# Designs tried in a protein design run: peptides against a protein of PDB entry 6FRK. Part 40

Target 1, 411 residues: chain A of PDB entry 6FRK
Amino acid sequence: NEEVLNAMLKEVCTALLEADVNIKLVKQLRENVKSAIDLEEMASGLNKRKMIQHAVFKELVKLVDPGVKAWTPTKGKQNVIMFVGLQGSGKTTTCSKLAYYYQRKGWKTCLICADTFRAGAFDQLKQNATKARIPFYGSYTEMDPVIIASEGVEKFKNENFEIIIVDTSGRHKQEDSLFEEMLQVANAIQPDNIVYVMDASIGQACEAQAKAFKDKVDVASVIVTKLDGHAKGGGALSAVAATKSPIIFIGTGEHIDDFEPFKTQPFISKLLGMGDIEGLIDKVNELKLDDNEALIEKLKHGQFTLRDMYEQFQNIMKMGPFSQILGMIPGFGTDFMSKGNEQESMARLKKLMTIMDSMNDQELDSTDGAKVFSKQPGRIQRVARGSGVSTRDVQELLTQYTKFAQMVKKM

## One batch from the design tools (peptide; made by RFdiffusion4, then SolubleMPNN)

Design b1_p11_1_s4 (from b1_p11_1, 4 letters changed)
Fold by OpenDDE base, seed 4:
Structure b1_p11_1_s4 (fold): chain B 411 residues (1-411), chain A 11 residues (1-11)
Amino acid sequence: as target 1 above (411 residues)
Amino acid sequence: VEIRNLLLELS
């Protein structure tokens, strides 16, 4: 039993390391999972795999919880939010995304460019802000970020803005001068929240970078970017551990609306390759796709057919940016996305739909579609021939369906 | 190196 546990934990630890989870956190998680698992309960015929998965899930949930309540803006007040983070972290883009998020929620939101180091920083912010119809402030002549930040904050306070976002410089090479500048800006504007923006794709460097910022500036919130890319999100755990601050939002793409509030359960489910049905439902509801209410109700009742999966693929194809949505579907996780661009992912979905177009109503509408095919293997061959694909491709589809249907039944 | 060492410790 202990050998089986150790073998399974080795697989989980390897997968977490491949997900950019910090090595120290993986060690700690392994120990915590071992301590949380009753070996006697594992002997009693409980599904050992489910028990370990549940223990791992619980410990990962604890790792993203700093035990501190996230700061939230107060309506009718002037909330100053200062952004800090390295150049290339997506900080400037994230400022615009956060501003747009609050603006869409009916907050009077504005942006301040206090990045005097990059010659094009203000033009970039102005371009993004103008496209989103967000009021902005900056200077082409003032070189002191403290002056720009102070003047901008004062201006927007006087204009009764509720959300005042200050973007700062992200200098790479002069860490001490950067941190001094950030501290001077923070002291001048007295922000209600300091947000550290971190690129998830930096892997094991996440801890050291996040710590360096927290040691110099009172980081109270974290935003993790580039979770649409190769980053499996393990760096987010490192950011929370180092900053002792909650993740408040995640950046999930290049578009201004590729930004969502952080949800612990969906995030950990995605990190484990379990998919995010809840986040998918939320995203579908946000897009007002009317045809999805029936699907949502079926999912809530633990019912999922091949037709429901087909309809879900149609919805995904309608939603556009495939990178985000595919990563929310169980079995379409990292392995499906890691092997191609958005166009290739769309082509794969179209291929799967073409396979399902060769299925009959009995196959599509069965609550156990995989069992229909397993009982009559000739169906796989028929569908393969009808869709011009291999029997393997049909089996892969059925395997994906089975994984999804099993998750829906557990919800 | 540390990942390799951890993988070795997990082996």
Scores: peptide ipSAE 0.011, ipTM 0.494, DockQ to the pose 0.010
Fold by OpenDDE base, seed 3:
Structure b1_p11_1_s4 (fold): chain B 411 residues (1-411), chain A 11 residues (1-11)
Amino acid sequence: as target 1 above (411 residues)
Amino acid sequence: VEIRNLLLELS
């Protein structure tokens, strides 16, 4: 039993190291899991794998919880949020995402560009802010980030902004000059929250990077970016361990909407490849798809039409990046999350919808749509001609519909 | 469960 436990823990430790979890944290987790597993309970014929998975899950949940409550903005107050992080971390994009998130929640939000080091930083921020209709401040002439940050914060305080986000300069390296500049900006503007932005794709470097920032600046929050890529997110554990600060949001793509509040349980479930069913349900509920009740009632009665499938495809398209949705489904590996697969999946969905746009109401509203087409094959040819697709493409759609309708009938 | 199964077949 102990040999089997040690073998299984070795596999889990290898998988966690391959997920960019720091070697020290993996060693600590292994010892904590060993101490938490009763070998006698493992002997009683319980699913040993499930027990180990649960113990690993529980210890990973503890590793992402710093035991510190996340800072939250106060409504009707002026909340100054300073962003810090290296170049390429996604810091500037994340400032815009956070600003847009709060704006959509009805906060009076603005952006300040205090990045004087990167050529075009202000133009990039201005472009993102203008697209999102977010007020912004910056300078083309002032080179001191302290002056820009101070003037911008004062301006937006005087205009009664509730969320004032300050983007700072990054560097490619952990340079003392960067940390001194960040400290000078922080001292001048007195931020209510300092957010460290970390790229999840830097792997084992996450600990050293996060520690270097925390040792120089009072980081109170972490945002992890590029969790849509090949990064399994294990570096997030290193960031929490080093900063002793909670992850507040995650970046899950390049779009302004590819940004979500951090949830511990879904994140660890995804890290372990268990999927995120809860996050999928929450995201579906947040979309306020008004027609969900009528669909749920039809599904309960085992009725599923081609129109119901069309409405579901519209709903999926409204959910945003299809890659994020797929990455929330258990058993869909990281290869499905590749940028190429999202566009292809959306193009496939749009093609299926275009085929259904060439169907009539009798075909769309039939509880046995596939049988309507099988009884009158001329309908397939009409729909194929109307949508500019092959008869095979229409048959493939009807085959998919039939699978869905059979699944709904088994529910 | 329903949305999960639907999404599993779309992929």
Scores: peptide ipSAE 0.000, ipTM 0.336, DockQ to the pose 0.053
Fold by OpenDDE base, seed 1:
Structure b1_p11_1_s4 (fold): chain B 411 residues (1-411), chain A 11 residues (1-11)
Amino acid sequence: as target 1 above (411 residues)
Amino acid sequence: VEIRNLLLELS
């Protein structure tokens, strides 16, 4: 039993390292999981695998929780939010995404460009702000970021803006001059929140970078960017551990709407490749497709059939951008997106739907469709022949369904 | 992918 546990934990640890989770955090997680697993409960014939998964999930949730309540803006007040981070972290784009997020919620929001170091920083911010119809401030002639930030904050305070976002200069590396500039800006504008923006794609460098910022600047919030790419999100755990600050939002693409409030459970589920059913439901609700209410109601009751999965695939095929939506489905993680264009992803969904078109109503409408097939293996062969696919393709579909149905039952 | 495959192998 202990050997099996150690083997499974070794696999989990390898996987977490491959998700860019810091080696120190992986070691700590391994010890915490070992201590949290009751070996007596594992002896009772409970699914050892399910217990380990639950223990790993629970310990990852703890690693993303700094034990500090996230700062939230106060309605009817002037909230100054200062952004800090390296050049290329997605800081400037994230300022626009956050401004747009609050604007859509009915906040009077504005942007200030205090990046005097990067040529074209103000033009980039102005372009993003103009597209989103967000008021902006900056200078083409003033070179002191403290003056620009102070004047911009004063202007927008006088105009009764509720959300005042200040984008600052970045550097390619952590430099003392950058931190001195950040401190001077922070002292001048007295921000209500300092947001550190981190690129998740830098992998194992996330800890050292996040620590360098926290040691010099009073970071109170973290935003993680580029979670749509090859970044598996393990760097987010490093950011929380180093900054002792909550992740408040994540950037999930290049579009201004590719920005969401950080949710611990969906994030850990996605990190673990379990998918993000909650985020999928939220995104499906935003599309106001008429058939979505019945599906959402079933999902809330922990009921999920192969027919419900088929209907969900039909809805997903009606939704763009297809890649991001597939990344939210259990069994359609980053690899499904990274290896194929949007057309290949759609062709794969169509193939799965064609397999389900060869199923009967008893198979499609069963609340445990996988068990129907496991009890009568001849059904797999019938469906495979009917859809012109291998028995393996049908088994893969049933495996995806089982994972999705298990996640829905946990909601 | 590998965490997913591992969790897929763990599921």
Scores: peptide ipSAE 0.027, ipTM 0.475, DockQ to the pose 0.022; fails the geometry check
Fold by OpenDDE base, seed 2:
Structure b1_p11_1_s4 (fold): chain B 411 residues (1-411), chain A 11 residues (1-11)
Amino acid sequence: as target 1 above (411 residues)
Amino acid sequence: VEIRNLLLELS
């Protein structure tokens, strides 16, 4: 029993390391999971795999929860939000995304460019802000970020702005001079919240980076960027552990709308390759497609058929950026994100739909489609012949469907 | 190197 537990924990630890989870956190997780699992309960015939998965999930949720309530802006007040982070972390882009997020919610939002170190920082901010119709402040002549930040904050306070976002200089390396500048700006403007922006793609360096910022400035919130890339988000655990601060938002692409509030459960589910059904439901709701209400209602009731999956693939094909959406579907994240451009991902979806086009109504409308095929293996051969694919391709589709349907039943 | 060492410790 202990050998089986250790083998399964080794697989989980390997997967977490491949997801850029810090080695120390993986060790701690392994110990916590071992302590949380009653080996005697595992002997009683319970599904050992499910128990370990649940324990791992629970401990990962704890690692993402710093036990501190996220700061939230107060409506009708002046809320100053200072951004800190390395150059290339997506900090400047994230300032614009957050400003746009609040503006779309009816907050009077503005941006201040206090990045005097990077040539063209103000032009970039101005371009982004102008495109989003967000008021902005900055200087082409003032080189002191403290002066720019102070003047900009005062200006927008006097104009009764509710959300005042201050972008600061990012450097390529952890430099003492950067942290001193950040402290001077923070002391001058006295922000209500300091947001650390971290690039998830830096992998194992996330801990050291996040710690260096927290040790120098009073980071109260974290935003993780580049979660659409090769980064599986394990760096987010490192950021929370180091900063003891909640993740408030995630950046999921380059577009100004590629920004969402952080949700613990969906994030951990995605990190484990379980998919993000809630985020998929939210995106499906945002599209206001006529057929979405019926699908969402079925999903809420834990009902999911192969037809519902087919309809969902049609909706995904309407949404665009397939890589992000496919990564939200259980069992598609690992196989689809690693190797394909958007066209290859779409071609794979079309292939799966073509397999389902060869299914009959009894197979498509069954609440347990995989069981229908498992009871009568001749159905797999029929569908494989009808769609011009291997029996393996049909089995892989049914495996993906089963993973999805099992998650929907747990919602 | 640290990942390799961990994998060795897990092995």
Scores: peptide ipSAE 0.006, ipTM 0.446, DockQ to the pose 0.010

Design b1_p11_2_s1 (from b1_p11_2, 10 letters changed)
Fold by OpenDDE base, seed 1:
Structure b1_p11_2_s1 (fold): chain B 411 residues (1-411), chain A 11 residues (1-11)
Amino acid sequence: as target 1 above (411 residues)
Amino acid sequence: ALEFLKFLNEL
């Protein structure tokens, strides 16, 4: 039993390292999981794999929780939010995404560009703000970020703005001059929250970068960017571990709407390749499709058929940014996102739908479709011939369906 | 990662 546990924990550790989780955190997680598993409960015939999975999930949830309550803006007050982070972290784009998020929630929101170091920083912020109809401030002539930030904050305070977002300069490296400038800006504007923006794609460098910011600036919140298809999200755990600050939002793409409140459970589920069914349900609800209520009620009752999966695939094809949506479906995220072509992902989905088009109503409407096929292997061969695919392609579809149906039963 | 994500998805 201990050898099997150690082998499974080795596979877990390898995958977390491949997911850009810091080596120290992976070691700590291994020890915590090993101590949390009662070997006596494992002897009682419980599914050892499910117990280890649950222990890993629980310890990852603890690694993402800094034990500090996230700052939240107060309605009807002036809330100054200062953004800090390296150049290329997505900081400026994230300022616009956060401003747009609060504006859509009915907050009086504005943006200040205090980046005097990067040529065209103000034009970029102005362009993003104008597209989103967000009020903005900045200067083409003032070179002191402290003056710009102070004047912009004063202006928007006098105009009774509720959310005042200050974008600061970044650097390519951690330079003492950058941190001095950030401290001078922070001292001048007295922000209610300092948000560190981190690029998830920097992998193992996330810990050292996040630590360097926290050691110099009082970071109170983290936003993780570039959690689109290729970023495994392990750097987010490193950011929380280093900053001792909660992740408040994640950036999931290039669009202004590719921004969501951080949810611990969906994030860890996605990091573990379990998908994000909750986020899929939320996104399906946002589309206001007439059949959404019936589908959501089936999902809440743990009922999931091959027809329900087909209908979800039709909805996914209507949603646009296909890579993100596939990343929310259990078992699809990993195999479809590794091939960064949205057209290839759509072609694969169409192939799966074509396989299901060759199924009969008994197969499509069964609450255990995979068991219908396993009891009568001749059905797999019929469907494969009808859709012009291999028996393996049909088995892969049924495996994906079974994975999803098992998750729906756990909801 | 992909094999382990597959493994976790097979659980």
Scores: peptide ipSAE 0.005, ipTM 0.390, DockQ to the pose 0.022; fails the geometry check
Fold by OpenDDE base, seed 5:
Structure b1_p11_2_s1 (fold): chain B 411 residues (1-411), chain A 11 residues (1-11)
Amino acid sequence: as target 1 above (411 residues)
Amino acid sequence: ALEFLKFLNEL
């Protein structure tokens, strides 16, 4: 029994190390799991695999919980949120994502660019803010970030803004000058929350970076960026351990809406390759896919049309990057779609939709669309010419539709 | 939806 436990724990430890979890945390987790497993209960014929999975899951949940309640903004107050982090962490993009998140929730939000070091920082923030219709402040002439931050915070407090987000300068390396500037800005504006932005892709460097920020400024919240389908979430555990601060949000992609509240259970499930069924359900519900109930009823009756397939392709395209959606499905590993394969998969979906845009209502609404085309081959040639594709491309689409419609009839 | 996404990944 102990040999079987040690073998299974070795596989889990390897997978966690491959997920960029810090070696010290993996060792501690292994000993905590061993101490939590009753070997006598394992001898009684209980499902050893489920017991180990549950013990591992429980210990990972504890590693993500800092034991500190996350800061939340107070409605009707001026809440100042300062962002800190290295250059390239996605900090500036994350400021815009957070502002947009609160704006969509009915908060009066604004952005301040106190990054005077990076040429074009203010133009980038202004472009993002203008696209999202978020009010912004910054200077092209003022070089002191303390002056810009103070003036911007005062301006937006006087205009009764509820969420005031301050973006700061970032450096490529830990430099004392960066930390001194951040401390001067923090002392001047007295933020209600300091958010550390971390790139998940930096792996084992996460602990040392997060600690260096926490040792200089009172980091109270963490945001983890680049948790697109390729980012190994293990750096997030290192951030929580080093900062003793909760993860409040995750950045999942390049779009302004690729941003979600952090949920512990879905995150750990995804980290273990169990998928994120809850996050998929929540994302499906947020899209107001009210038409999914009508589809589910059609599917229960074994009905599936080319129009129903087209609507599902539109829904998938609205869910955001296809790689993220696949990474939420159990058995689709995080590495299953390279960044190149995402654009290619979206291009394939768009090609299939373009073929269906050249179909008529009789073809789209038929419960046996493949039979409509097989009875009248001239329809395939019409659709192919209308879409600028080969007759083979249309036949491949119809073959794919037929495969899926046969699965639906067996449900 | 999930079965449909699995199907799309086989494409």
Scores: peptide ipSAE 0.019, ipTM 0.520, DockQ to the pose 0.068
Fold by OpenDDE base, seed 2:
Parts: structure tokens; C-alpha cells; sequence
Structure b1_p11_2_s1 (fold): chain B 411 residues (1-411), chain A 11 residues (1-11)
């Protein structure tokens, strides 16, 4: 029994190391799991695999919980949020994502660019803020980040902003000069929250970076970025352990909407390759697919039209990156769609929709759309000409539709 | 949705 436990723990430890979990945390988890598993209960014929999985899951949940309640902004107050992190961590993009998140929730939100070191930092922030219709402050002439941050915070306090986000300079390395600049900014503006932005793709370096920031600046919150990439999120455990601060949000892509509140259970489930059923349900509910009931009812009756397929393609495009949605499904590993295949898949969906845009209501609303086209081949030629595609492309779409409609009839 | 996503991955 101990050999079987040690073998299974070795596999779990290997998978966690491959997920960028810090070696010290993996060792501690192995010890905690061994201490939590009663070897006598493992003798009683209980499913040893389920017990070990549950113990691992429980200990990972504890590693993500710092035991500290996350800071939350107070409605009707002026809340100053300072962002800190290395250059390339996604800090500036994350400032815009957080500002947009609060703006969409009905908060009076603004952005301050106190990054005077990076050429074009203010132009990038201005571009992102303007696209999102977020008020912004910064300078092209002032080089002191303390002056810019102080003036911007005072301006937006006087204008009764509720969320005042300050982006600071990043550096490529942990430099004492960066930490002194950050401390001077923090002392001048007296932020209500300091957010450390961490790139999950740096793997085993996450602990040392997060610790260096916490030792110099009073980090109270963590945001983890680039969780859509090759990073399986193990660096997030290192950030929580080092900062003793909660993860408040995660960045899941490059779009301004690729930003979500951190949830412990879905995150650990995804880290273990169990999928994120809860996040999939939340994402489906956020789409306000009031039409999902009507579709589910049609599917229950074995009815499926080309219009129903078109509406499903629209819904998939609204869900965002297809790789993220697949990575939320249990048994679909994150590796199933390389980033190259995603752009090709979205282009393919858009091509199929463009073909359907050239169909008429009789073709779209037919319960046997393929039979309508097979009876009158001239329809295929009309649709092909209207959409600028080959007759073969239209036949491939009809073949795909027929396969799906046959699957629906077997449900 | 989930079965439709599986179907799209087989395409």
C-alpha cells in the first residue's frame, strides 16, 4: 500500500512540476498529502485513486488560500489601486482590463500612467483607455513618476472617481532602483491596494519574483496573467505562498474581456486537468443565451436547422477563444488546440457563417437542409457565387450539417 | 454546446 501511494504521489508530483508548481511547494504538498491519508482507511477497499486525488485537491486549495480576505473597493469612496510588476508581466494591459471590469460594473473608473521609463507607455495606455472609453492621465514631459501619480490621483479624487488605477514602471529584472521608485510612488499616493501582476509563463521563477516584490512593497493582492498560454498556472501557488496575498483576478488572453475574478475551485480543477465545469456554466450564463432553452427544446425533439447551426457558431464566437472553452471541458487537455489552430478554426467558422449568410430562409429553416440542396443543385451554385466560395465548400458545410443533424436525431 | 464543441474539434 505504501509503494502504491508513493508511486501515485510521484505521478502527481511530476504533473505539478510540469504545471510550473514550485519544487518546495510540491515537496510540502507531498508531505501534507501523506499525513492526510490514513493508510488504514486505504486498506478498507476505498478507491485509493479518488482518496489521493481528493487529498491532493484539498492541499492545493490550501496553498492558494493565504488566509487573508481580499481587499474590495468601497462604493461611493475614492479607491486608489497601485499596480506593480516586471516589464512584460502584462501589468499595463491588466490595468486596462481591471479598469474596464469596474467600468462595466458601473464604477466611475480612471487610469494613471506613472510609467515614465518605457518609451510609448503613455501612448499604449492612452490607446487602450480610449478604446474602452476610460478616462486617463499621464504626461509626455514629466519624467518623475511620483509627480505624475500624485497629480493624477489628486485630479481624479477632485473629480469624484471611485476607482483610480495607477500603472507604474516595470523593469526587466529585480532592481533596487525600481523598488525605491515604487516605494516613493506608494508613499506619495497612499494606495488603498497594491496589486502585484505576475506572468504565469515564467514557471519556477514565480516564487523568487513574488517574494522580491513583497519584501520591498506592501503587496496586498495578486493578479496572474498569461494563463491561456503554455503556463498551467502552478506559478500562482508560488505567488500566494510568497506574497501571502490572495489572487483577485486572472488574465486569460490579450483581449480586454480576457479577464475574470479568481475562483479557487475551478482554478485547482483546471490545474489538475479535471476541467472547469463551473466556469463553463458561468460563461454560458454570461452569454445571456435566453435562446438556449428554445435550442435545447428543439434538440430534445431531434430538430436541427442550418439556422440553429449558425446561431451556435455565433454563440461560440461570443464565448471567446475556443482553446479556453475546450480547456474548461473535463478530458480536453489545454494542448488539444495549439494557438495556430485557434485562428484557423475561427477563420473556418467565419467562412462557414459567410456561406450561410448567402442562404435563403427556406434553406436555413428547413428541418432537412441537406435534402433541399440535394433536390435542387442550382441552390449550391447560387450560395457558392453569393459567398465567393467553391461549390465544394458549400457541399462540405452541408456534409457537416448532416452529420450533426443525424447526431441530434439519435439523442 | 459541449457536444457541439466536440463535434467542431472533429471537423
Amino acid sequence: as target 1 above (411 residues)
Amino acid sequence: ALEFLKFLNEL
Scores: peptide ipSAE 0.018, ipTM 0.546, DockQ to the pose 0.076; fails the geometry check
Fold by OpenDDE base, seed 3:
Structure b1_p11_2_s1 (fold): chain B 411 residues (1-411), chain A 11 residues (1-11)
Amino acid sequence: as target 1 above (411 residues)
Amino acid sequence: ALEFLKFLNEL
């Protein structure tokens, strides 16, 4: 029994190392899991795999909990949020995502560009802020980030902004000059929160990077970026361990909406490849897909029309990036949809919807839509001409619909 | 719902 436990723990430890979890954390987790598993309960014929999985899950949840409550902005106050992190971490994009998140929640939000080092930093921030209709400050002539940050914070304080986000220089490497600049900016603006932005794709370097920032600047929050890529998120555990600071948000893509509040349970579930059913339910509920009850009732009766399929495609297009939705399904890893496939999948859905827009109500509302088309092939040619597609594309849609309608009849 | 999402991944 101990040999079997040691073999299974070796596989879990290997998988966690391949998920960019730091080797020290993996060793500690192995010891904690061994101490938490009762060998007598494992002997009683309980599902050894489920027990180990539960013990691993529980210890990973502890590793992502720093035991410190996340800072939250106070409504009606001026909250200054300073961003720190390396260039290429997604820091500047994350500033815009966070600003947009708070703006959508009804906060008076603004952005300050105190990155004087990167050519075009202010133009990039201005472009992102303008697209999101977020007020911004920066300079094309001032080279001191302390002056820009101080003036921008003062301006937006005087204008009664509630969320004042300051983007700083990141540099390409950990440099003493970068940390000194960050400390000077922090001392000048007196931020209510310092957010460290970390790229999850840097793998085993996450610990050393996060530690270097925490040793120089009073990091109080972490944001992990690029969790849409091949990064399995194990670096997030390293960031929490090194900074002793909570993860407050995650970046899950390049779009301004590819940003969500960090949730411990969903994140660990995703890290273990268990999916995120809870986050999927929450995301479906946030979209106010009010017609889901009527659809669920139709599905329970084995009824599924082309209109019901169209409405579901509209709902999915509202859910945002397909990669996120798929990554919430148990057994669908992020590898199933490369970043290139997401735009292609959305374009494919939009093409299918355009084909259905050329259908009539009799075709859309038929409980056997494919049979309506098979009985009168002239309908396929009409729809193909109306939507600007081939008759093959219409037949492919009807084949897909038929497969789904058969699945619904078996539910 | 999960089977529907699985079907969408096969699209």
Scores: peptide ipSAE 0.021, ipTM 0.509, DockQ to the pose 0.108; fails the geometry check

